# Ledger of designs, part 1: peptides against a protein of PDB entry 3PBP

Every score and structure here is a prediction.

Target 1, 203 residues: chain A of PDB entry 3PBP
Amino acid sequence: LNEKDLNLILNKSLVMYESLDSTTDVIVKRNVIKQLQFVSKLHENWNSRFGKVDIQKEYRLAKVQGPFTINPFPGELYDYTATNIATILIDNGQNEIVCVSFDDGSLILLFKDLEMSMSWDVDNYVYNNSLVLIERVKLQREIKSLITLPEQLGKLYVISDNIIQQVNFMSWASTLSKCINESDLNPLAGLKFESKLEDIATI
Target 2, 203 residues: chain A of PDB entry 3PBP as posed
Amino acid sequence: LNEKDLNLILNKSLVMYESLDSTTDVIVKRNVIKQLQFVSKLHENWNSRFGKVDIQKEYRLAKVQGPFTINPFPGELYDYTATNIATILIDNGQNEIVCVSFDDGSLILLFKDLEMSMSWDVDNYVYNNSLVLIERVKLQREIKSLITLPEQLGKLYVISDNIIQQVNFMSWASTLSKSINESDLNPLAGLKFESKLEDIATI
Structure headers, positions and changes below count from the first letter of each chain, unless a header shows other numbers.
Peptide ipSAE is a variant of ipSAE made for these designs: the mean of its two directions, with the distance scale d0 fixed at 1.0 Angstrom where the peptide's residues are scored. Compare it only between designs on the same protein; published cut-offs may not carry over.
A fold fails the geometry check if it doesn't show the stated peptide or something in it is severely misdrawn.

## One batch from the design tools (peptide; made by RFdiffusion4, then SolubleMPNN; aimed at target 1 L114; its pose is not in this set)

Design b1_p9_2_s2
Fold by OpenDDE base, seed 2:
Structure b1_p9_2_s2 (fold): chain B 203 residues (1-203), chain A 9 residues (1-9)
Amino acid sequence: as target 1 above (203 residues)
Amino acid sequence: MKKQVGDFL
């Protein structure tokens, strides 16, 4: 956690709070308010010299978020098991793609379209719990591991038995990042969500 | 209605 990250989380928490209305569910209101209170207290207690924040005991008992859903979920994956998960940065603004592999050799690329508050008081907090399916890549291999390199935006390394493959999604992820950061989604219309698969090394 | 990324996918 650095000051930039703290300011980003504060701004996100403010935007979530400002989106609350009379029709918003009471559980959502409670979680968003508690998140804003938490991040505000973190900001007040921030020690930039040591990169340290004292977290009050009441916020250390946060609950697990989820379950998460995938929309649309590929119907052919209902009979398969997820094997690996990785998160890949697409920019320096902390926009991320969630990658999940399956035992059929599929890789799905997912986006968190909606900001979710932490769960503070309730188990199974499901507000804004849907991940958007962007792309399904069929590798037709047993996926052993997913590797990301922090210096390589929009790249995922897939390790199988005899091969390392790179999945490069910057062809569309650069546009997605821009759309998010500029709050203009129009450039997504007609964008092809096709990642480049390349063999990097034989093992 | 606010547009979502999912409306374009």
Scores: peptide ipSAE 0.109, ipTM 0.713, DockQ to the pose 0.447
OpenDDE base, seeds 1, 3, 4, 5: peptide ipSAE 0.104, 0.105, 0.107, 0.108; ipTM 0.712, 0.713, 0.714, 0.716

## One batch from the design tools (peptide; made by RFdiffusion4, then SolubleMPNN; aimed at target 1 P72 I134 F193; its pose is not in this set)

Design b1_p13_1_s1
Fold by OpenDDE base, seed 1:
Structure b1_p13_1_s1 (fold): chain B 203 residues (1-203), chain A 13 residues (1-13)
Amino acid sequence: as target 1 above (203 residues)
Amino acid sequence: MKKKIGEFLLKRL
């Protein structure tokens, strides 16, 4: 975590808190409030020099985000297992694509249309955990790792046994970023969601 | 906006 990441999490937690109303489920309210309290304390105690924060024992009971749902889940992937996950920035703001790899050599590119919170209860808290399918890229290779470079927007590096490949989705992600930032859906009409695959190096 | 984009992306499939 860096200061920028912490500020992003804080802002997201604030927006989630502000979205709470009288119709919001009590469990949702409780989790959002606990998250905001945690992130606020984290921000207050943030020492940029040491990257350390004293995390109170009560907040160590938080579970990792999930389970996630993918909508639609590709039927062809039901018999396969997810192997890697990566998050790729598409602009200098807060917009990102989630990528998941499978053991069939598929990549799925996913849109996070909802703000997610951590689970703060002992029970499995599930809220805003849906990811929307954008694209499936079939590499037909065993995917060992996914690498992203923060300075390279809309690019994912896929490492397999013999090759490093670049997946470049800026052909559509630039338009997606624009639609988010300008609050206009019109540029998405007729947009082709097809990433460019390129071989970078043989290994 | 993000929710509407999600709905759009879902409907195109």
Scores: peptide ipSAE 0.513, ipTM 0.932, DockQ to the pose 0.880
OpenDDE base, seeds 2, 3, 4, 5: peptide ipSAE 0.499, 0.504, 0.505, 0.503; ipTM 0.928, 0.929, 0.927, 0.929

Design b1_p13_1_s4
Fold by OpenDDE base, seed 1:
Structure b1_p13_1_s4 (fold): chain B 203 residues (1-203), chain A 13 residues (1-13)
Amino acid sequence: as target 1 above (203 residues)
Amino acid sequence: MKKEIGDFLLKRL
């Protein structure tokens, strides 16, 4: 995510907030407000803490084109601010996991159960970009950045004060990918959605 | 399929 992309998400979130009326579903209204609060706080933190993250051009950050609803949103995270977002490929078929970090040192791993329509058309405004909570990983440290490597499926690198950690979710993401590709839910039954955390380097 | 997966994941929690 660069400042431009964040500004775009912020502007979209503002437009959505302005489109809320008395006929808007309470859930939609709450989601738009939460998104606006999230993006606004992310924007404030971005302006204050993130010097030019020269995200090298090569990582096509899959533009999480909001609005997004996180369901369920962890109640414990309401008091915390999101700090980073990343998209991690889980296969070569463009299946991906969205990760969001918070200032409490939590990561949330999210599944996109709806395809993002790039509708710039106001008329095709898909209000419901759903993100489903898969897992919360508590790192209990300040997360400075999230890094992904396109060649490393289901891996997220988390940079904190003095440590680089790898979050590896291929234990469940391989099964999830299979379920998507084969159109079969059965392999998800009894699957443990627990990522492996490993310290990679001390900084 | 993705929606059904999403629904499954939601019911798990």
Scores: peptide ipSAE 0.536, ipTM 0.934, DockQ to the pose 0.616
OpenDDE base, seeds 2, 3, 4, 5: peptide ipSAE 0.528, 0.532, 0.534, 0.533; ipTM 0.934, 0.935, 0.933, 0.934

## One batch from the design tools (peptide; made by RFdiffusion4, then SolubleMPNN; aimed at target 1 I134 L176; its pose is not in this set)

Design b1_p18_1_s1
Fold by OpenDDE base, seed 3:
Structure b1_p18_1_s1 (fold): chain B 203 residues (1-203), chain A 18 residues (1-18)
Amino acid sequence: as target 1 above (203 residues)
Amino acid sequence: MEKLETKKQIGDFFIKRL
């Protein structure tokens, strides 16, 4: 994400916030406010935390950082601010999981159940990307950064002050990928959506 | 089933389990 893209997302988040009225669903209102808080915090921290992110990551982030609705949103996270976002590939077929971190040290793993192409085209403005909660991981740490490696499917690296941790969700994400690709949901029945957390290195 | 409909049903599955 470059500063220009961040400003664009900020402006869109502001426009969405301004569009909130008394008829807007409470969940939608909260999601818009949280998105605005997230993008604002990213903007404030832009100079300190985000080195040059590669344009290809930026385009993926822009697709995910559009207006989004998280369903259900964990009630405990209402008072907390989103700090980082990452997109993690689960296969070579472009199936992906979205991860958002919060300042309480939580991670949420999210599924994009609607491929609404956010056309940034004004005429096809999708007001909300649907994101569905898969899992909440509580790290209880200040999360500085989220790193993904394209060659490492279903793995997220979490950088805190003194430690790098790996979140590995391939235990369920391999099955999810199969379900998407085969159009069969039966393998999801009885599946545990519990990621493995491992300490990789002390910093 | 189309990939889009599959994803929607997966979304519904995740919502209903919580």
Scores: peptide ipSAE 0.616, ipTM 0.939, DockQ to the pose 0.520
OpenDDE base, seeds 1, 2, 4, 5: peptide ipSAE 0.616, 0.615, 0.614, 0.616; ipTM 0.939, 0.943, 0.935, 0.943

Design b1_p18_1_s2
Fold by OpenDDE base, seed 5:
Structure b1_p18_1_s2 (fold): chain B 203 residues (1-203), chain A 18 residues (1-18)
Amino acid sequence: as target 1 above (203 residues)
Amino acid sequence: MKILETKKKIGKFFVERL
């Protein structure tokens, strides 16, 4: 998505919003308003350079922090190339999920189970960022970019050629956040790690 | 200390689940 594509989506969303009248179904009206609010926020984040800078900063932080070890790495992704990375906040306490996209159209959702020990030992600087697989989401499309909105916890926006999709993992991430913060793993037992995929806008 | 231990245990939980 370039600025022109975002402007086109914004204009389409504005036209749809302006087409709303008193006879429009409340559900339709709510959906169009939500779409407009989303696209407007995407546009603001794009114009502010924050979204692009934050992605680049996260990607730079990911690169500067050394090789990520993904455990287990999905064997099906061995022949595929990682295309994008994003970090998604799941609470206001700095708990986060890492997402990586692949050129097969897969997303992997990853947990940081080890904080980077800054080894001050200059000679054995093993940057081992341990990432643990939570979920694989198969989109079966080319993923152009991953976008996060700081005010939208546990939500990832996936941009492809023709569509913006939302991956919402708050169904399990709220429980995960609680488990981290309370130091109790019992609520994870029997939890389904299945994210909700929704189409947000057609481009 | 407690948070780091919890994160490590959560990581183990995810690995053992797969």
Scores: peptide ipSAE 0.603, ipTM 0.941, DockQ to the pose 0.351
OpenDDE base, seeds 1, 2, 3, 4: peptide ipSAE 0.592, 0.592, 0.596, 0.599; ipTM 0.937, 0.938, 0.937, 0.941

Design b1_p18_1_s3
Fold by OpenDDE base, seed 2:
Structure b1_p18_1_s3 (fold): chain B 203 residues (1-203), chain A 18 residues (1-18)
Amino acid sequence: as target 1 above (203 residues)
Amino acid sequence: KSILETKKKIGEFFIKRL
């Protein structure tokens, strides 16, 4: 975890907190508040150069991982196994795309339409992370690894046996980032969600 | 609109196009 990653988590936690209203479930409210308190304390300690953060016992029980729901799930991938997962930043860290690879050599690019808090309670905080299908990219290769570089927005590197390929989705992701940040969906109408594939190096 | 409301609407857009 670096300062940039911490600021990212802080910003997300703040946005989630600001979205809380009287209709929000009590368990959701409690978890968002606890997350914000944790990240805020971590940020303060980072700025003060206190090299050791004492994490309260309740935060050690936090679950970062939960079930994911992909909608729609491509029917052609039903019998295939997910092999890798990556998160790719599309702007200065506020917005991201999730990528999942499969053993058929497919990549799916996914949008997080709902931000969920981590589980901070000992009790089973049941949450589903919602993921929505944007694009399927067929590589027809065994995918060994997915690599992302923080300085390279909207780019994914795919490592196979004999080749490194770049998937570049900034053709649509720059517009998507703008739509999110400006709260205007009009630029999405008629946009092609087609990523560019380029061979970078042979192994 | 909140960022969360915008993200939800974007999700709905992606579902409806398929």
Scores: peptide ipSAE 0.651, ipTM 0.945, DockQ to the pose 0.691
OpenDDE base, seeds 1, 3, 4, 5: peptide ipSAE 0.646, 0.646, 0.642, 0.645; ipTM 0.945, 0.945, 0.942, 0.948

Design b1_p18_1_s4
Fold by OpenDDE base, seed 5:
Structure b1_p18_1_s4 (fold): chain B 203 residues (1-203), chain A 18 residues (1-18)
Amino acid sequence: as target 1 above (203 residues)
Amino acid sequence: MNKLETKKQIGQFFIDRF
């Protein structure tokens, strides 16, 4: 966690707080408020010199958030197990894609369409645990690991037994990033969500 | 439109395409 990341989380937490209304679930309201309080306290106590923050005991009781939903979930993957997860930045503004691998050799590229808060007070807190399917990439290989390089936007490296492959999705992710940042969906019309697969190295 | 609403609409766009 760096100061930039903390500021981003603070801004997100503020926007989430501002999105609360009379129709919002009470548990959600509580968690979003507690999120904002936590992040605000972190920001206030941020020691930029040492990257240290004293976290009060009350915030150490954060719970695991989940489960997540994937929509649509590919029917072919119901019988398979997720093996790896990675997040890939698509711009310098911290927009990202989530990738999940499966034991059938599939990758799914997912969009976080809803902002999430951490679970603070409730076990199994489920709010905005939404992931939306963008693309399924079939590698037909056993996927051992997923690697991302922070300096390489929209690229995922997939390690299998004897090969490293690159999944490059900047063909659509650059447009998606623009749509998010400019609040304009028009450029998505007619866009193909097809990633480029390339062999990088034999192991 | 704010960023949250934009993301939500993008999500719906992706759902609707399948």
Scores: peptide ipSAE 0.588, ipTM 0.942, DockQ to the pose 0.834
OpenDDE base, seeds 1, 2, 3, 4: peptide ipSAE 0.587, 0.587, 0.576, 0.584; ipTM 0.941, 0.942, 0.937, 0.943

Design b1_p18_2_s1
Fold by OpenDDE base, seed 1:
Parts: C-alpha cells; structure tokens; sequence
Structure b1_p18_2_s1 (fold): chain B 203 residues (1-203), chain A 18 residues (1-18)
C-alpha cells in the first residue's frame, strides 16, 4: 500500500465508523472501531515519517458500502501501533499479500478475501474490503520500513536500525497463487504458513 | 466471478485455521 491507498483505507474506515448507529450489531461495531483505530494509528505513523498526508476531497464524499476488517486481529496487538504497511505480489496475475508491521516488532501477513469494485461516484459508490490473517512473524526489532521489489515475488524486506532482513513466504504463497488461479483449495490442506526469515545486510 | 468466490473460500479457510 502506498500513501494514496492508506488514505483511501482511512477515509473508508472513517465513513464506516460514521455509519454506525444504535441498530448496528455489537460485533460489527466493535470490528469497525478496531479497524478504524488500527488504520488511524497506521496513518499517524505514516505522517510522522513522511509528513502530513491530505485526504483528497473526492475521497471524503465517498459512501462506503460494507466493512473493511482484519479477521482475526491478534489480541496481543490491540495495544500496539501499526507502523508500516506493504503490498507484496505473489504472482504475475496481480495476486498479492498485505503486510502490516507493529511497534512490538511483529509483522502480520494478510489475505484480501473480499474485494469489490470501487466507485467514487457518491450516488453509485460501492466498496467492501476484508483482510484475513495468514501469519504473524515476530521479529523483536524496531521496524523502520518495509520494502518490496516488483521483480521479487513473495519477498518482503524489513529494515531495522542495524539490519535488513528478508521475509520470504514463497514456500506457501506459490501454493496460494495456484489455488487462486485454479480455483482449487485442496493444496492448502496441511500447508504450513511459515515464512523464512533471513539476514540480508547489516546497516 | 470464479476468482472472487475462490478468494472468499480461501478467506474462510484461513479464518477457520486461526
């Protein structure tokens, strides 16, 4: 996710929050609130590092249909702040994994299981997004940035104070890509969703 | 679409696994 994508998600999360009323299911309400808190913290961290990002007026007028949620959100991370977000391609067919880092040194790898076409026309706005937890990677380091290289599928580079580490999840992402492309989930059964962590370079 | 349905099923798979 780039700055624009983050702003988009933030705005959508705000709109969803504003749409909550007394008739809203308690579980849905809690999830939306937690999502908003998460994205807001991410945005704050983004702004602190790269300067203030102004949400375009066009995005403020959008009406969100459906929730943007992370399911499950690890309970241990509720009190921590999201620090970085990245999108990593896993194939040439535009399948991707979302990664979010936290200030406890954790990475969560997320799958977008629900994506609907987005319209920015206020009268015809449709957007719904869902993220599902695949893996939590505990680095136990202060994460400064996340880097992806478009030519390196299923690889995330994590920059800390003294080291660059590679998170390689192609061990399972290749299978996941195949499952998506072939519409067959059978290969996921018994698959270990354990990424390989490797030290790449000292800083 | 077939892709959307597949992604939804994959999401459910991960949700059940967690």
Amino acid sequence: as target 1 above (203 residues)
Amino acid sequence: SSILETKKKIGQFFLERN
Scores: peptide ipSAE 0.639, ipTM 0.945, DockQ to the pose 0.537
OpenDDE base, seeds 2, 3, 4, 5: peptide ipSAE 0.614, 0.637, 0.615, 0.616; ipTM 0.948, 0.945, 0.947, 0.947

Design b1_p18_2_s2
Fold by OpenDDE base, seed 2:
Structure b1_p18_2_s2 (fold): chain B 203 residues (1-203), chain A 18 residues (1-18)
Amino acid sequence: as target 1 above (203 residues)
Amino acid sequence: MKILETKKKIGEFFIKRN
């Protein structure tokens, strides 16, 4: 975790907090507030020189949320195993795409349509971790790793035994980012969700 | 509030498309 990542988490937590109203479920409200308090404290106590944060014991009781759901999950992938996961920023704000690789050489690009939170209650609070399928890219290679560069928006590097390839999805991700930020879905109509694949280097 | 609602609607868009 670096300062930039912490700022992104803080911004997300703030957005979640600002979404709370009188109709919000009490359990959800409580968890969002606790998460914001935690992240705010992390930010306040961030020591950039040492990369250390003082975390109070109370917040160590937080649990990682699960399970994640992918909708729809491609039927062809039911017999295959996920091998790698990466998160790619699509703008200078907080919007991102999740990528998962499989042992058949497929990549799936996923949208987080719901905000995720940690469980802060002893009673095992579970929040829905929803991921929605945008695109499937078939590489037909053994994927060793997925790499992202923070300065390169909407780009994913796929490393195989003999090649490094770039997946560039900014052709549609820029529009998606705009739709989120402007709260207008109209530009999504008729948009092609097709990423570009480029060979970068041989290994 | 508006951003979360937008994300949810975008999710619904993709689900319907598939």
Scores: peptide ipSAE 0.612, ipTM 0.940, DockQ to the pose 0.752
OpenDDE base, seeds 1, 3, 4, 5: peptide ipSAE 0.608, 0.605, 0.610, 0.608; ipTM 0.941, 0.936, 0.942, 0.938

Design b1_p18_2_s4
Fold by OpenDDE base, seed 5:
Structure b1_p18_2_s4 (fold): chain B 203 residues (1-203), chain A 18 residues (1-18)
Amino acid sequence: as target 1 above (203 residues)
Amino acid sequence: SSILETKKQIGKFFLERW
């Protein structure tokens, strides 16, 4: 965690708070408010020199979010187990893709179309817990781990037994990021959501 | 539209593709 990340989380928390209205569920309101309070306190107590923050005991009792859903869930993956999860930045702002690997050698790239708060008080906090499927990439090999490099936008490194592969989705992710940031979906029309798979190294 | 609304619309866009 760095100051930039903390500022990002603060901004997200503020946006979520500002999105609350009279129709918003009370549990959601509470979680969003607590999220904002927590992040604000973190920001206030952030020691930039040492990267240390004292977290009050009350916020250490955060509960697990989820379960999460994937929409649509690929039917072919019902018999397989998710093995890894990673988040990949697609710009220098806040936009990211979630990637999940499966034991069949599949990767799914997922979009968070809804903002979520942490779960603070409620078990099984499921508000906005849906992720939208963008792409399924089949590597046809066992995936041991997923690696992301912060300086490499829209790139995922997939580690298998004897090979490192790169999944590069900047072909569409740059456009997606632009659409988000500019609030214009027109550039998505006709865009192919196909990632490039490249062998990087044999190990 | 807010970034949040745009993200929701993008979500719908993807859902309609499948």
Scores: peptide ipSAE 0.589, ipTM 0.947, DockQ to the pose 0.766
OpenDDE base, seeds 1, 2, 3, 4: peptide ipSAE 0.585, 0.582, 0.580, 0.586; ipTM 0.946, 0.946, 0.946, 0.947

## One batch from the design tools (peptide; made by RFdiffusion4, then SolubleMPNN; aimed at target 1 V15 E115; its pose is not in this set)

Design b1_p19_2_s4
Fold by OpenDDE base, seed 4:
Structure b1_p19_2_s4 (fold): chain B 203 residues (1-203), chain A 19 residues (1-19)
Amino acid sequence: as target 1 above (203 residues)
Amino acid sequence: SKMEEIILKAVGNKIKSRK
């Protein structure tokens, strides 16, 4: 099993989990949860062995090249290191949220104000991408991996040592998407940018 | 809030960039 295969299995497991409802057989539900726990644990172990180097390298490249400015950057995070990054679709179009995790257990949710695809590829001179801070979510745990599913809009799965958590920001992202697509800022007035955190499974 | 203003400006910028 390579990392890609493991990610695929994890994604399938997460999709299966989300398909569970009150009508699902108890045995099936239990099996799905157990599978998810197992795969998640494997994924965590895999990332710990192989993933840390690549993410750090990508982050270092982003930091050294200065193509990414996060504004405002939380002052508390200046002393911490980014550990993971993910892009989450919020609609079926081109609107997305960027999430960066830090070694203090924080997640920051970021908005790209420019339609530039973040090419983390060293070869693409990404000019100044402005990233705007929307929300900081404090998980207070070591984040091992960030998983997104393309069919699950506005949802981020966070894998730590002992738990899988879902961060759901569709409470505000749906409005954000609407504002962008309709070119109307009015619905943003008074909007609370607070994501929902849910425990999915213990590892 | 200052944050709300920043977000509004950012969204505004994105909207403008599509046009």
Scores: peptide ipSAE 0.461, ipTM 0.916, DockQ to the pose 0.266
OpenDDE base, seeds 1, 2, 3, 5: peptide ipSAE 0.454, 0.460, 0.459, 0.443; ipTM 0.914, 0.915, 0.914, 0.908

## One batch from the design tools (peptide; made by RFdiffusion4, then SolubleMPNN; aimed at target 1 D113 L188; its pose is not in this set)

Design b1_p25_1_s2
Fold by OpenDDE base, seed 2:
Structure b1_p25_1_s2 (fold): chain B 203 residues (1-203), chain A 25 residues (1-25)
Amino acid sequence: as target 1 above (203 residues)
Amino acid sequence: SSEIEKVKKQLETKKKIGQFFLERW
């Protein structure tokens, strides 16, 4: 797998995602988003210098089961196309948030509530590919790319034409991580799922 | 067995969190 192939897979996954509409079968929607997540992680972890992708063992063994369903899918986004996907770690474990950008300048933050078996080639579609909507962030600008830094938990960098912005969701993600790790939902009560948007640099 | 139980609890917690978010919309 080279960068070009990875980009092709990403583009294919994005095109598949773009083809999702309100009439698209939920199963189809689910298959498209997971592939996009995996390919996005793959792309994020791509080391162009070494021509290597450090894929976590789970992703190496797991063939890309297709996209995740987004539940609820924001009705306002039905007419818009997904442009980027990123996965952001919220702790040093395995807890992560999925982020998808749209061509309207929206970001959606998504929670993987079901452990999806990764199977690219296994006919056994494990259809438990739900992503649950946490938050919608409107940037009101065209999003060119999403960047994550592994050392920066709960942070997403959004690159637009003239600006780099940080979306910081550690205000709620730290609590979410704790809830998962401790198997206690009580801390979620009254929690606001509102990310902080900050301008980092002008381009 | 304890590790497996922990993982199971975490998975169940994630499901409940999913439901929690669904109910907020």
Scores: peptide ipSAE 0.647, ipTM 0.946, DockQ to the pose 0.471
OpenDDE base, seeds 1, 3, 4, 5: peptide ipSAE 0.622, 0.622, 0.622, 0.624; ipTM 0.952, 0.951, 0.952, 0.952

Design b1_p25_1_s3
Fold by OpenDDE base, seed 5:
Structure b1_p25_1_s3 (fold): chain B 203 residues (1-203), chain A 25 residues (1-25)
Amino acid sequence: as target 1 above (203 residues)
Amino acid sequence: MEEIEKVKKKLETKKKIGEFFLKRW
């Protein structure tokens, strides 16, 4: 965690707090308020000299978030099991894509379209747990692991038994990042969401 | 204030992008 990341999380938490109204579910209100309190305390206790924050015990007991909804979920994947998950940065502005692998050798690339609040009080907290399908990539291989490199935007390395493959989605992710940052969706019109697959090494 | 408004605009844009993707299927 750096100061920039902390400020971003604080600003997101403030925006979520400001979005609360009389119609908002009480559980959502509690979780958003708790998140804002947590992040505010983190900011207050931020030691810039040491990059350290003391986190009070009450905030160390965050709950697991989920379930998530994938929309649409690929019908062909209902009979298969998810094996790996990775998050891939698409810019220096903390825009990211979620990737999930399946035991059929498929990858799905997912967009987080809604901002989530952390779960603090309840199990199975569902608020803005939305993932939107961008692309399905079929590798037709057993996927052992997913690797991301911090300096390599929009790239995922897929490790199988005898091969390392690169999935490169910067062909569309650069435009997507621009659309997010500029708040203009026009460049998405006619864009092909097709990742490039390349064999990197045999192992 | 300006930074919060930028974040708000970014989040609204992400929501619209989600809607864009949903319409593709």
Scores: peptide ipSAE 0.721, ipTM 0.958, DockQ to the pose 0.913
OpenDDE base, seeds 1, 2, 3, 4: peptide ipSAE 0.719, 0.717, 0.716, 0.718; ipTM 0.958, 0.958, 0.958, 0.958

Design b1_p25_1_s4
Fold by OpenDDE base, seed 4:
Formats: structure tokens, C-alpha cells, sequence
Structure b1_p25_1_s4 (fold): chain B 203 residues (1-203), chain A 25 residues (1-25)
């Protein structure tokens, strides 16, 4: 975490706070407010020289977020179990894609279109817990693990029994990142959301 | 542009992107 990242989180938390109204669920209000308080305290206490912040005990007890939904959920995957999850950066601005593997050898690439607040005090906190389906990649292999390298944007390494494969989605993710960063959707028109699969190594 | 306004626009853009993907299916 650097100052830039902290500022971004603060600004996101502020936007979330500003979106609260009289109709917003009390649990959501509480969590968004607590998040803003937490991030604000972090920002105030940020020591750039040491990259350290003292986090009060009350903020260390964040709860698990979820359940999450996938929209649309691929009908073919209802009979299968999710096995791995990974988050892949698509730029240096903290835009990311979520990837989930299934025991049928499928990968789904998911977009987080809504900003989530932390769950601070409630179990099963459901607010903006929807992920949007971008692409399904069928590997037809047992997926053991997913590996990401922070320096390798828009790339996912899939480890199976005898092979390491790279899923490269920069063909569309670069455009997606640009759309987000420039607040312009026009470049999405006609874009193909098709990842490239490449064999990297045999194990 | 203020950084806050930029972030706000980006979040709105992400929402619209989500809507774009939902309509694709």
C-alpha cells in the first residue's frame, strides 16, 4: 500500500459515503461509514517515510464478505464446483479482473462493476457483491492452481497436472482499462472478449 | 479535475461497463 493507493481507497470510500441516502440499508450505512472512518484514520496516520500505519484493534476484526453472485452464471457450471479464485491486475491503476476456476476445467473471468464496502461487524454482508461475467474459458483440464504475477498485467497462469498454461486477456483488458481510466465506453464497441491460451511449460 | 470527481466518474464507468456486459449475454 502506498500513498496513491490509500488516496484512491479514500476517494472510493468517500464516493460510497456520498451515495448513501435515507433508503440505504442500515447495515450498509454502518459498514460504509466504518470504512470511511477506517480509511480516513489510515490516511491521517500515514507515515510515508516508513510506509506504516497503526491500525486500531477495532478495525482488525473485519468479517468475511459474501456470498457473491455471478451474473449471468453460466448454466453449464451449475453442476460443477468452484476450485480456485484469483485476482489479476489489468493496469497500474488497480483495475482488476476476478478469475474463478471450476472442477470441469472452466475458467470464468469476472468484472467487479460495483464498489464493495468492507464487512466490519456482520456475517454474510451482501452489498454490491455481484460479479459480472466477461468470458468463460474452457481448458478441459483439472485445474490445480491459479498463479498471477503482479508485474504481468492481464495474465493468469493455470497449473494442471502436467502443464502450465497462460491465459492472456490483455487483448480486451487493455481497452477495458482505458475505458475505465478515461471514463469512455466507446472503445468497448465491437471488442471481442476472447482470451488467448498458450502452453508455457510441461511439467 | 479533482481526484474525487475522477474516481466518481471511474466508478460510474465501471457500473456502465457492468451493464454493458450484462446486455451482451
Amino acid sequence: as target 1 above (203 residues)
Amino acid sequence: MDELEKVKKQLETKKKIGEFFLKRW
Scores: peptide ipSAE 0.727, ipTM 0.961, DockQ to the pose 0.852
OpenDDE base, seeds 1, 2, 3, 5: peptide ipSAE 0.724, 0.720, 0.719, 0.725; ipTM 0.961, 0.960, 0.960, 0.961

